# Peptides against a protein of PDB entry 3J47, part 69

Target 1, 121 residues: chain A of PDB entry 3J47
Amino acid sequence: IRLTNQLKSLKGLQSKLKDVVEYLDKVINKELPINHTILGKLQDVFNLLPNLGTPDDDEIDVENHDRINISNNLQKALTVKTNDELMVIYISNLVRSIIAFDDLIENKIQNKKIQEQRVKD
Target 2, 69 residues: chain B of PDB entry 3J47
Amino acid sequence: YEEKEESNLAATKSMVKIAEQYSKRIEEEKELTEEELKTRYVGRQDPKKHLSETADETLENNIVSVLTA

## One batch from the design tools (peptide; made by RFdiffusion4, then SolubleMPNN)

Design b2_p17_6_s3 (from b2_p17_6, 13 letters changed)
Fold by OpenDDE base, seed 3:
Structure b2_p17_6_s3 (fold): chain B 121 residues (1-121), chain C 69 residues (1-69), chain A 17 residues (1-17)
Amino acid sequence: as target 1 above (121 residues)
Amino acid sequence: as target 2 above (69 residues)
Amino acid sequence: DDDELLKQLESQINALK
């Protein structure tokens, strides 16, 4: 369910981005007037997005290294954080699996002892 | 789409919380294992079952964290 | 053999704790 929702959201975002690109191309070609409302909303979205595009401003604020998914330059720092989080989750899953196996083993040993007692009776 | 986006945002916040709680969960898992060991000696099946259930819940939470990541 | 394997796994888990 969660993965399906994420995939649907990403598909919706992709479709919207495609529509925006198509609109921008039409505006550049002077085929359509600039829709100021759509452009304003898009500008707000871009301002909320970590600055994807301009390589020129040297101030890579080193501080935001800790966040995973959003944008290519920030995406490197975000990728490092994602890797660290995934590593922690992986280790956690291993530990939980080990505990679950231990419990399973103990349960099997107990069940065997109960069966051995029933055969002696 | 919006409902799924909201779910993904909630999941991301949950991952941060999971990272913070990870150390605590490891300690809780150790405590459960000690309880299982004690239950083995006392012959009470109930504490062992509870330990197993808590370990399973911990695993499920980690899987959810991975799916959120 | 199964019981011995179970004991080994239990021993390993106990050693890791």
Scores: peptide ipSAE 0.496, ipTM 0.850, DockQ to the pose 0.010; fails the geometry check
Fold by OpenDDE base, seed 1:
Structure b2_p17_6_s3 (fold): chain B 121 residues (1-121), chain C 69 residues (1-69), chain A 17 residues (1-17)
Amino acid sequence: as target 1 above (121 residues)
Amino acid sequence: as target 2 above (69 residues)
Amino acid sequence: DDDELLKQLESQINALK
């Protein structure tokens, strides 16, 4: 359930992002008017996502390329952090599995010794 | 979508807490392994059982953490 | 060391079966 919800959210985000890109392309081509409400919501998403700036209409200046790179770097950093967390969880689970396995082996050895003693009596 | 975003945020906060707890759990697991090792030398069943129980508890906590993530 | 430990554990489990 939880993983499914995360996947659904990610898919929804991807679809919304695609729709925004398509809308922006149409606005740039003067095929559709600028919807300020959509832009405002996009800005809110970008504010919640550190440094995903909606370019305001006027200054298509050289700074936009650097800002896009900064945003990509932050997303990459967050991805790396997530990967590190997953790695730690994996290692922990592995260690627990090894300990449980060792205990199982010891229990089996003890059971075998008890059985051997019963056969001798 | 909004409900899921809220759930993901809560999960992320939980993961940070889990990371802190994980360090403590690793230490608990190590203590259990030492007790098992000592029990093998002494031939007493009781310390080994305790170590096994603590290892199982540690494993369960990790599984819950993975499911919560 | 980890592979050897794993092999030892597997061997012990198999010996108990």
Scores: peptide ipSAE 0.457, ipTM 0.845, DockQ to the pose 0.010; fails the geometry check
Fold by OpenDDE base, seed 5:
Structure b2_p17_6_s3 (fold): chain B 121 residues (1-121), chain C 69 residues (1-69), chain A 17 residues (1-17)
Amino acid sequence: as target 1 above (121 residues)
Amino acid sequence: as target 2 above (69 residues)
Amino acid sequence: DDDELLKQLESQINALK
């Protein structure tokens, strides 16, 4: 359910971005007048998006490192963070699998012991 | 779309909480393993079963965390 | 699936002993 909702949101965003690109292309080609309201909303969205493209290296404010796979240089740092989180999850799953396996082995040993006792009786 | 966005936000908050709870879960898993070891010496099946169940619950929580990520 | 996983783990544990 959660993954499906995320995928649907991403698809919706992708469709909207495509529509915006098509609109911008039409405006550049002078086929449609610039809709200032749509452009203003897009600008607001871009301002809320972590700065994708400005190469000015200096004030990468370190604090918001926790959030989302979104934007390129921040996206690299976010990609590293996401990778670290995935590694932690992987290790956790591995540990749980090992514990479950140990329990299974113990259960098997107990079952064998019960069978051996039944054969001796 | 809005419902999915809300779900993703909730998932992100849950991931932060999971990171904090992960250490606690590891400790709970260790306690379960220790109970299994003790049960192996005592020869009673019941404590081992409880440990196994706790380990399984911990595994399920990790899987949910992965699906949320 | 769990039983097969258990057998694999038992085999690994026995190989380590």
Scores: peptide ipSAE 0.478, ipTM 0.847, DockQ to the pose 0.011; fails the geometry check
Fold by OpenDDE base, seed 4:
Structure b2_p17_6_s3 (fold): chain B 121 residues (1-121), chain C 69 residues (1-69), chain A 17 residues (1-17)
Amino acid sequence: as target 1 above (121 residues)
Amino acid sequence: as target 2 above (69 residues)
Amino acid sequence: DDDELLKQLESQINALK
């Protein structure tokens, strides 16, 4: 159920990204005017989703480069935070797996001792 | 989509709470492993079983947390 | 190191079977 919901969300995000790319292509080709509401929603999505790299090849002014660098630094910080969270989850799962394995080994040792005692009786 | 978004939002909130609980759970798992080691020395099956059950519950909670992340 | 530890534990469990 949870994986299916995550997959559905990812598919929904992929469809939305495709629609955004198609819209941006139409704006670049001057087929449609820039919709500020769509751009604002896209900025909100980019603030929520740090690594959706659209390398915008466009010659947008040097002043945007500093804002892009600040945005990239914030995105990098968010990516680092996400990586740290994933690392903690990975380590915890590994530790739990080791504990479960240790318990399984102990249970097997106990079962063998019980069987050896039954054979001696 | 909306049900999945609600599930993902609940999962994300749960992940933050789970990150805090996860640090605590890692410590609880270490304590369980130490108790299992102590139970191996004492030869008492009951404490080891309880430690194993707690470790399994901790694993299940982490798996659910990872699946929610 | 973790994969090797898991393999060692699996080997010990299999040796006990």
Scores: peptide ipSAE 0.465, ipTM 0.850, DockQ to the pose 0.011; fails the geometry check

Design b2_p17_6_s4 (from b2_p17_6, 12 letters changed)
Fold by OpenDDE base, seed 3:
Structure b2_p17_6_s4 (fold): chain B 121 residues (1-121), chain C 69 residues (1-69), chain A 17 residues (1-17)
Amino acid sequence: as target 1 above (121 residues)
Amino acid sequence: as target 2 above (69 residues)
Amino acid sequence: KEQELLRFLESKINALR
């Protein structure tokens, strides 16, 4: 359920971004007038996004290194964090699989012992 | 969309908490494996079953954490 | 001003792609 909701939210954001790009392309081509209300909301969204393309190396807000793949320099830091989290999850799944296999092996050994006892009787 | 975004944000915060709990879950999983080993020697099936169940729950929680990441 | 805002938004969208 949670994953489905996250995926739906991400798809909704992707669709909105696509609509914005398509709208901007139409405005550049002079096919549609600029909607000031949409542009204002987009500007607010982009101001909340980490700065993608300012060449000034100095104000990379180090704190957002941890969260969401939004923007290239911050995106690189977030990609590293996401990779680390995925690695932890992978290791966790491996450990759980090993435990499950150990239990399966033990259950098979017990079943074999029970069968050997039944054949002796 | 907004409700799912809020759910995704809550899941991300939960993932950070899961990362902290992950070290504890790994230790709990090791304790279960030790109890299973002890149960093989002592013939007590109940502790072994409980260890296996706790290991499975730990696995399920990691899978859910990966899926929410 | 509006054209500069559009260019800024396009630059940000392209940087996100």
Scores: peptide ipSAE 0.467, ipTM 0.828, DockQ to the pose 0.055; fails the geometry check
Fold by OpenDDE base, seed 4:
Structure b2_p17_6_s4 (fold): chain B 121 residues (1-121), chain C 69 residues (1-69), chain A 17 residues (1-17)
Amino acid sequence: as target 1 above (121 residues)
Amino acid sequence: as target 2 above (69 residues)
Amino acid sequence: KEQELLRFLESKINALR
């Protein structure tokens, strides 16, 4: 369910981004007037996105490491963070798998003991 | 879309919490393994089964966390 | 102002591509 919602959100964002590109292309070509309201909302969305275009190294304020969804430079740092989180989750899954295998082995040993006891009776 | 974005944001916040909870989950898994070891000594099937079920639930939660990440 | 907004949006879209 959560993954499906994330995928739907990403698809919605992608579609909206495409609509914006198409709108911008039409405005550049003077085919359509600029919808200032849509542009304003897009600017707000874009201002919330980390600046991909300014190479000014200085304002990588360390604080915004956590926000997965916003813009490529932050997205690279977030990708690293996501990879680290995925690694942690992977290790946790391995540990749980080991525990589950240990339980299966124990169940198998118990079943063998029960069978051996039944053969002796 | 907005509901899913909110859900994704909640999932991301949950991932940060999952990183914190990861240490706790490792400890919980260890405690479960210790309880399983204790159950082997007591010969009671019920505590061992409960430990196995809790380990499986822990695995499922990690898988869901990986899929959410 | 409007053209600058467009250029800004285009630059940002291109940065997302």
Scores: peptide ipSAE 0.482, ipTM 0.841, DockQ to the pose 0.057; fails the geometry check
Fold by OpenDDE base, seed 2:
Structure b2_p17_6_s4 (fold): chain B 121 residues (1-121), chain C 69 residues (1-69), chain A 17 residues (1-17)
Amino acid sequence: as target 1 above (121 residues)
Amino acid sequence: as target 2 above (69 residues)
Amino acid sequence: KEQELLRFLESKINALR
């Protein structure tokens, strides 16, 4: 369910971005009038995108840095963080799996002991 | 689309919280493993079951974290 | 055999701690 929702959101964003690009191309080619409301919203979206180009030293609080998979340089640092998080999750899953297997083995040993006792009785 | 975007944002916030609680979950897993070990020696089936259940809950939380990442 | 498997799993769990 979650992955499907993420994929649907990403596809929706991709489609919308494509529509915006097509609209901008038509405006540049003078095929359509400039819609100021669409441009304003697009500008707001671009301002929310991490600045790809200027490493301006603004102490962007660590909290905002995690959200934006869109910018290549920020994306590299975010990719490292994401890789570390995925690694931790992977290790945790392995440990849990090992514990679950240990419990299964113990249960099998107990079941065998019970069967052996029943054969002796 | 908007509902999924909200879900993705909530998922990302949940990942940060999961990272903060990760150390605690590892400690809980260790405690459960100790209870299983004690149960093996003492023959008390109940502590082992509780350990197994907590290990499973920890596993489920990790899977949810991976799916959110 | 099962006891050996159990011991092996315990060793892996302990190595991951």
Scores: peptide ipSAE 0.476, ipTM 0.856, DockQ to the pose 0.010
Fold by OpenDDE base, seed 5:
Structure b2_p17_6_s4 (fold): chain B 121 residues (1-121), chain C 69 residues (1-69), chain A 17 residues (1-17)
Amino acid sequence: as target 1 above (121 residues)
Amino acid sequence: as target 2 above (69 residues)
Amino acid sequence: KEQELLRFLESKINALR
């Protein structure tokens, strides 16, 4: 359920980004007038997004370290964090797989013992 | 969309909590493996099945965490 | 001013793709 909701949110964001691109292309081509209200709201959304485009401001505000996948320079630090989280998840999955295999091996040994007992009776 | 954004925010907060719970889950998984080892000596099938089910639930929770990451 | 805002928005959208 949570995964489906996240996927739906991502799809909705993708659709909205596509609509914005299509709108911007139409405005550049002079097919539609610039809607200042839409542009202002988009600017507000983009100002809330970490700055993708200015290489020069060295003020790495340390507090935003937790938010997955916005903007390339913050994205490098976030990519490192995401890689660390993915590594932890990978190790967790490996540990669980090992336990599941141990249980399967034990079940197989028990089944073999039950079969051997049935042949002796 | 807003409900899903809130769900994503809750999932991100849950990932931080998952790191703490991960240590606890590893310990629970170890306890389960120890019970399986003990059950191998006691010859009763029932504790081993419960252990395997708990390991599977733990696996499912990690997969969901990976998919939310 | 408006064209510069449009170019900024396009650049930002392209950086998100």
Scores: peptide ipSAE 0.467, ipTM 0.832, DockQ to the pose 0.055

Design b2_p17_7_s1 (from b2_p17_7, 11 letters changed)
Fold by OpenDDE base, seed 5:
Structure b2_p17_7_s1 (fold): chain B 121 residues (1-121), chain C 69 residues (1-69), chain A 17 residues (1-17)
Amino acid sequence: as target 1 above (121 residues)
Amino acid sequence: as target 2 above (69 residues)
Amino acid sequence: YEEFLEKQIQLLKLKLE
């Protein structure tokens, strides 16, 4: 259930981002005029994204480190943190997969034993 | 979408806790595997099933945490 | 201001790719 909800949210976000990209491409290609209201909303979204460009202000509060997709330099540091988190998740998934395989192997062995007993009876 | 986003935010907050609990979860997974091994020796199907279900739940929670991250 | 907006749009596109 929780996984399905997260997947649905991620898909919704992905679709929205795709629509934004498509809109921006149309604006760049002069197919559509720049909508100031849309641009303002996008700017607000960018302002919520940590600033890429000015390396000088060191005082970026450590707490915002968990958000993966922050822009290039800060995004690079945040990308490193995100990469570390993704690595932990990857390892966790591998461990879970190994456990699931172990259980599967055991189930197969038990099923084989049950079948062998049934053939002897 | 909004309800899921809120759930994702809660999951992200939980992810920090999950990193701390990750070591504990690994130990719990080991205990489950040991219980499966014990069940294999006892020849009873039920404890093994319970261990497998708990491992699957742990995996699902990790995947959800990764997707939320 | 328009040039700034275009740069922001390009930056957003680069992030979405």
Scores: peptide ipSAE 0.437, ipTM 0.832, DockQ to the pose 0.059
Fold by OpenDDE base, seed 3:
Order: sequence, then C-alpha cells, then structure tokens
Structure b2_p17_7_s1 (fold): chain B 121 residues (1-121), chain C 69 residues (1-69), chain A 17 residues (1-17)
Amino acid sequence: as target 1 above (121 residues)
Amino acid sequence: as target 2 above (69 residues)
Amino acid sequence: YEEFLEKQIQLLKLKLE
C-alpha cells in the first residue's frame, strides 16, 4: 500500500513537471503568451527548490539540505547522505537477519534433540 | 496524490525516528540474544520465541525504513 | 522585468530537465 501511494505521487509529480516543460517550451517559442500567474506559481516552486547553481565556484553550504533528493549539485551532497542512511539500514537488516538465522538454528537443534529422544523411547 | 505525499512525509519522519531508535534496537537485539542464550540453558522455549518475535519486528521496522527511504 | 522572467523560465527548464 505505502509503495503504491509513493509511486502514484511520483507519477503525478512527473506528469506535472512534463506539463510545465511543455508550457515553458511554448513560451520560449513564442507560441503562447507568458501567463504571469502561472509564471509566478512556477517561480514560487523554483524558490522552494534548492538553487540549481550555475557551476560557479560559490561554496554550496552542504550542511542543511541532506534529506531531500532535489536538483543536481545539491542533490549530490544529499545523495551521499542518503547513501549513508541506506548503509545503516542495510547493516541493521543484516544484523536482524543474523539473529533470525541464529534462532532458526537453535530451533533446528531443539527439534533434532526431541526427535532423538523419541527414537530412544 | 496528497494522501501519498502525507504518507511519504510520515514515512520520512518515521525514518528519522528509526535512526534515533536504531541504537535502542541494537541493544534490544543484544538483550534478546542474551535471553535466547539464557533460554538455551534453562530449557524454556517461551523466552526464545519472544526473542525471535522481537528480532522479526525489528527486521520489519528496518525493511519499512528502507522502503520509506 | 521581461528579461528577468526569461531567466526564470530558463532556470525552470533547467530544473525540469
């Protein structure tokens, strides 16, 4: 259920982004007049998006943005943080799997002992 | 879309909480392993089962965290 | 103002690509 909802949200966002790109292309080609209301809303969205810096050398303050996979340069720093978090989760899953396996081995040993006792009786 | 966004936000908050609880989960896992060791000595199957169930719950929470991430 | 709008549109395009 949760994954399906995330996928649906992502698809909706992708469709909306595509519509925005198509609109921007039409505006650049002078096929449509610049709609100031749409442009203002897009500008607000872009202001909420991390600065896709032009590659000029200014110190991208790496610290604040680690959580959200938004737009390319800041996205690299965020990707590193996400990778570290995924690594921690992976290690945690591995540890839990090892514990579950240990319990399985113990259960198997107990079952074997019970069977050996039944054969002696 | 909004319901999924809300679910994704809740999941992200849960992931932060999971990171904080990660140390606690590791300790709980160790305690369960110790109880399993004790149960192996005492021959009481019930504590061992409870340990296994807690380990499974911990695994499920990690899987949900990965899926949320 | 138009030049500013064009720059914003280009920035939006770059973000959508």
Scores: peptide ipSAE 0.413, ipTM 0.816, DockQ to the pose 0.049; fails the geometry check
Fold by OpenDDE base, seed 4:
Structure b2_p17_7_s1 (fold): chain B 121 residues (1-121), chain C 69 residues (1-69), chain A 17 residues (1-17)
Amino acid sequence: as target 1 above (121 residues)
Amino acid sequence: as target 2 above (69 residues)
Amino acid sequence: YEEFLEKQIQLLKLKLE
C-alpha cells in the first residue's frame, strides 16, 4: 500500500512536471500568454527545489538535506543519504535472511530427527 | 496525490526513524536469534517458531523500510 | 521583472530536462 501510494505520488509529480514543461514551452514559443500566477507558483516550487543549475552558489546549504527527492543536487546528497539508508536496509535484510535460513536449517534438522525416530520405533 | 505525498513524507520521516529503528531491529533480531538458540537446546518447538516468526517480521519491516527509502 | 521571469522559466526548463 505505501509503495503504491509513493509510486502514485511520484507519477503525479512527474505528470505535473511534464505539464509545466509543456506550458513553459508554449510560453517560450509565444503560443500562450505568460500566466503570472502559474509562473509565480512554479517559481516558488523551483525555489523550494534545490538549485540544480547555478554553479555559483557554493553555499552547501546543509540545512535542506533531510526532505524529498525533488532536485538533482539535493538528489545527489539525497542519493548519498538514500544510499546509506539502503545499505542499512540491505544489511538488515541480510541479517533477517540469515536468521530465516538458520531457522529453516534447524527445522530441517528437527524433521530429520523425527523421521529417524519414526524408523527406530 | 496529496495522500501519497503525505505517505511519502511520513515514509521519509520514517526513514530517519528507520535508521534508528534499524539499529534497534538488529538488536531485536539478535535477541530473537538468542531465543531460537535457547529453543534449540530446550527442544521446545514453540519458542523456536516464535523466534523465526519474529525474524521474518523483522525482515519484512526491513524490506518495507528499503522500499520506503 | 519580465527578464527575471524568463530566466526563471529557463532555469525551470533546465531543471526539467
Scores: peptide ipSAE 0.438, ipTM 0.833, DockQ to the pose 0.050
Fold by OpenDDE base, seed 1:
Structure b2_p17_7_s1 (fold): chain B 121 residues (1-121), chain C 69 residues (1-69), chain A 17 residues (1-17)
Amino acid sequence: as target 1 above (121 residues)
Amino acid sequence: as target 2 above (69 residues)
Amino acid sequence: YEEFLEKQIQLLKLKLE
């Protein structure tokens, strides 16, 4: 249930981003006026995104290393931390998959034994 | 959408706790696998099923952590 | 102000690509 809700939220975010891109293209093509409340909200969202464009500010505090793929330089340090976290998650998922496969194999063996008994009766 | 965003935020806050508990969850998964192995030898299905259910729950929690990361 | 908005729109597009 939680996984399905997260996937639905991610799909909703992706759809919203696509709608924003389409809106921005219409504004550039002068099909729609530039001054929309949507643009202001989008600007607010982008201002909350770490400043992607200024490579020079050395001192932006090491502490925010944990947050996802925001653009390249902060993204590089964040990419290393995210890579380590993703590696741990990958290993965990692999281990869980192995356990699930072991259970599947056992269920299959039990089903075969039940069928063999039914054929003997 | 908003309810799921709240759920994602809660899951992100839980990720820090999950990182600390991750080692414990791996250990719990190993215990379940050992119980499954024991049950396979004894021929009783019930402990094996419980092990499988705990492994599935552990998997679901990891996938939720990936989606919130 | 309009030129500033156009620059912000371009920046947003670059981020969404």
Scores: peptide ipSAE 0.417, ipTM 0.824, DockQ to the pose 0.056; fails the geometry check

Design b2_p17_7_s2 (from b2_p17_7, 11 letters changed)
Fold by OpenDDE base, seed 2:
Structure b2_p17_7_s2 (fold): chain B 121 residues (1-121), chain C 69 residues (1-69), chain A 17 residues (1-17)
Amino acid sequence: as target 1 above (121 residues)
Amino acid sequence: as target 2 above (69 residues)
Amino acid sequence: YEKFLESQIESLKLLLE
């Protein structure tokens, strides 16, 4: 469910960006008038996007930085954070799997002991 | 689309919380393993079952974390 | 089976170190 929602959101964003590009091309070619409302919303989105180009020193709060796979340099730091998080999740899954196997083995040992006792009776 | 965006935002917040609680979850997993070991020696099935259940819950939480990442 | 469980526990300990 969560992955499906993320994929749907990404597809929606991609479609919207494509529509904006097509619209901008038509405006540049003087085929259509500029929709000021769409442009304003797009500008707001771009302002919320991490600055792709100039590493200006703005103390942008650490929280927003992790999600955006979009921009290469900020993306490197974000990629490192994402990789670390994925590594932690992977290790945690391995540990849980090992514990589950230990419990399974113990249950099998107990079942064998019960069977051996039943054969002796 | 909006519902998915909200879900992604919630997932990101959850990832931060998971990172903070990761050390605690590792410790809880260790405790469960110790309880299983004790149960093997003492022959008490109940502590082992509890450990197994906690390990499963920890695994599920990690899977959810991966899905949100 | 007990030896196998012990080996898995040791592997888990190594992973946690």
Scores: peptide ipSAE 0.487, ipTM 0.857, DockQ to the pose 0.014; fails the geometry check
Fold by OpenDDE base, seed 4:
Structure b2_p17_7_s2 (fold): chain B 121 residues (1-121), chain C 69 residues (1-69), chain A 17 residues (1-17)
Amino acid sequence: as target 1 above (121 residues)
Amino acid sequence: as target 2 above (69 residues)
Amino acid sequence: YEKFLESQIESLKLLLE
C-alpha cells in the first residue's frame, strides 16, 4: 500500500513536471501565454522543492534531510540518503536471514541427533 | 496523489526512525544470537526457538522497512 | 551441518563487527 502510494505520487509528480516542461516550451516558443496560475503553483512546488531545475553545480552543499519528495540537488542528497537507508535495511535483512538460517541449521542438527538416538534405541 | 505523498512522507520519517531502529535491531539481533548461543549451551529448545522467532521477526521488520524504503 | 552453522555464526559476527 505505502509503496503503491509513493509510486502514484511519483507518477503524479512526473506527469506534472512533464506538463510544466511542455508549458515552458510553449511559452518559449511564444505559442501560449504563460499560465500564471500553473506557473505560480509550479513556483510554489519549486520553492518547496529546493533546486529541481537549475543544475548549477555549486549549491550541492546544502545539508537538508528530507529524503523523498524534495528537489533534484536535494533529491540527489535525498537519493543518497535513501540509498544509505536501503543499504542499512539490506544489511539488516542479510543479518536476519543469516540468523534464521543458523536457527534452521541448528534445528536440522537437533533433528538429526534425535533421529540418530532413535536408531540407537 | 496527496494522500500518497503524505503516506510517503510518513514512510520517509519512518525510514529515519528505521535507521535509528536499525541500530537497535542490529543490537537486538546480536542479543538474539547470544541468546541462541546460550540456548545451545543450555540445551533448552524454548530459548533457542524464541531467539529464532525474534530473528525472524527482525527479518520481517527489515523486509517491511525495505519495502517501505 | 554444525560446521556450516559455525561458519554462518562467524559470518554474522564479522558483519556485526
Scores: peptide ipSAE 0.492, ipTM 0.862, DockQ to the pose 0.014; fails the geometry check
Fold by OpenDDE base, seed 3:
Structure b2_p17_7_s2 (fold): chain B 121 residues (1-121), chain C 69 residues (1-69), chain A 17 residues (1-17)
Amino acid sequence: as target 1 above (121 residues)
Amino acid sequence: as target 2 above (69 residues)
Amino acid sequence: YEKFLESQIESLKLLLE
């Protein structure tokens, strides 16, 4: 359910972004005037979205490294946070798997002892 | 779309809490493992089963956390 | 099997550190 909702949201965003690109191309070609209302809302969204497109500005402020947010350049700093979270989850899963495996081994040892006792009887 | 975005935001906040809980869960898991080691000397199936179940629950919670992230 | 379990427990300890 959660993954499906995220995918749906991403698809919606992708469609909207495509529409914006098409609109911008028409404006550049002087085919249509800029729809100021749609562009204003989109600009607000882009301002709220961490700057995806500017690769050149080196000043990734170190302080924002710990947060998971989705967008590309700020995504590098957020990718660090996401990587840290993923590492924690991975470690946790590994620990649980090891504990489960330990229990399985112990059960196997016990079963073997029971079988050996039955053969002696 | 908006409902999913809200769910993702709630999930992100939950992840911070999960990270804190994870540290605590790791400690609890260690304690359970020690109890299993002790129980291995005292008695058969029941305490070991309980520890295994607790480990499984901890694993499930981590998987849910990963899916939420 | 016991040695394998011990090795896994040690690996978990290292990962938790």
Scores: peptide ipSAE 0.487, ipTM 0.853, DockQ to the pose 0.015
Fold by OpenDDE base, seed 5:
Structure b2_p17_7_s2 (fold): chain B 121 residues (1-121), chain C 69 residues (1-69), chain A 17 residues (1-17)
Amino acid sequence: as target 1 above (121 residues)
Amino acid sequence: as target 2 above (69 residues)
Amino acid sequence: YEKFLESQIESLKLLLE
């Protein structure tokens, strides 16, 4: 459910970004007048979005680690976070596989003991 | 969209909690493995199987939590 | 088989440490 909601939000954001790009292209080509109201709302959205585009300010505020890939630097930090999460998943799966394997080996040992007992009887 | 944003924020808070729970779950997994070893010496099949199943469920919950994070 | 199980358990312990 949560993953589905995140995916839906990302899909909605992607669609909106596509619409913005299409609008900007039309404005650049002078096909449509600049709608100041839409631009103002977009600017507000961009201002609320962590500054994706300014390469210079090194102050990576450490706290925003959880937010999805917006800027290349933030994308890099988010990529690192995603890599860390994937690593945790990988380790967890490996641990589970080892436990399952141990159980299988134990079951085989028990089965062998049962068979040996049956042969002695 | 707003409902999903709120859900993502809640998920992020849950991720911090998941990190703490992960440490606890790792310890629970170790305990289950130790009990399985002990049960191997006692010679009864049923307790070991139950312990293994509980360890698997704990790991599954951890994986789902990490994937949701 | 017992030695193999013990080796895997030790490997798990090392991974968890």
Scores: peptide ipSAE 0.470, ipTM 0.843, DockQ to the pose 0.014

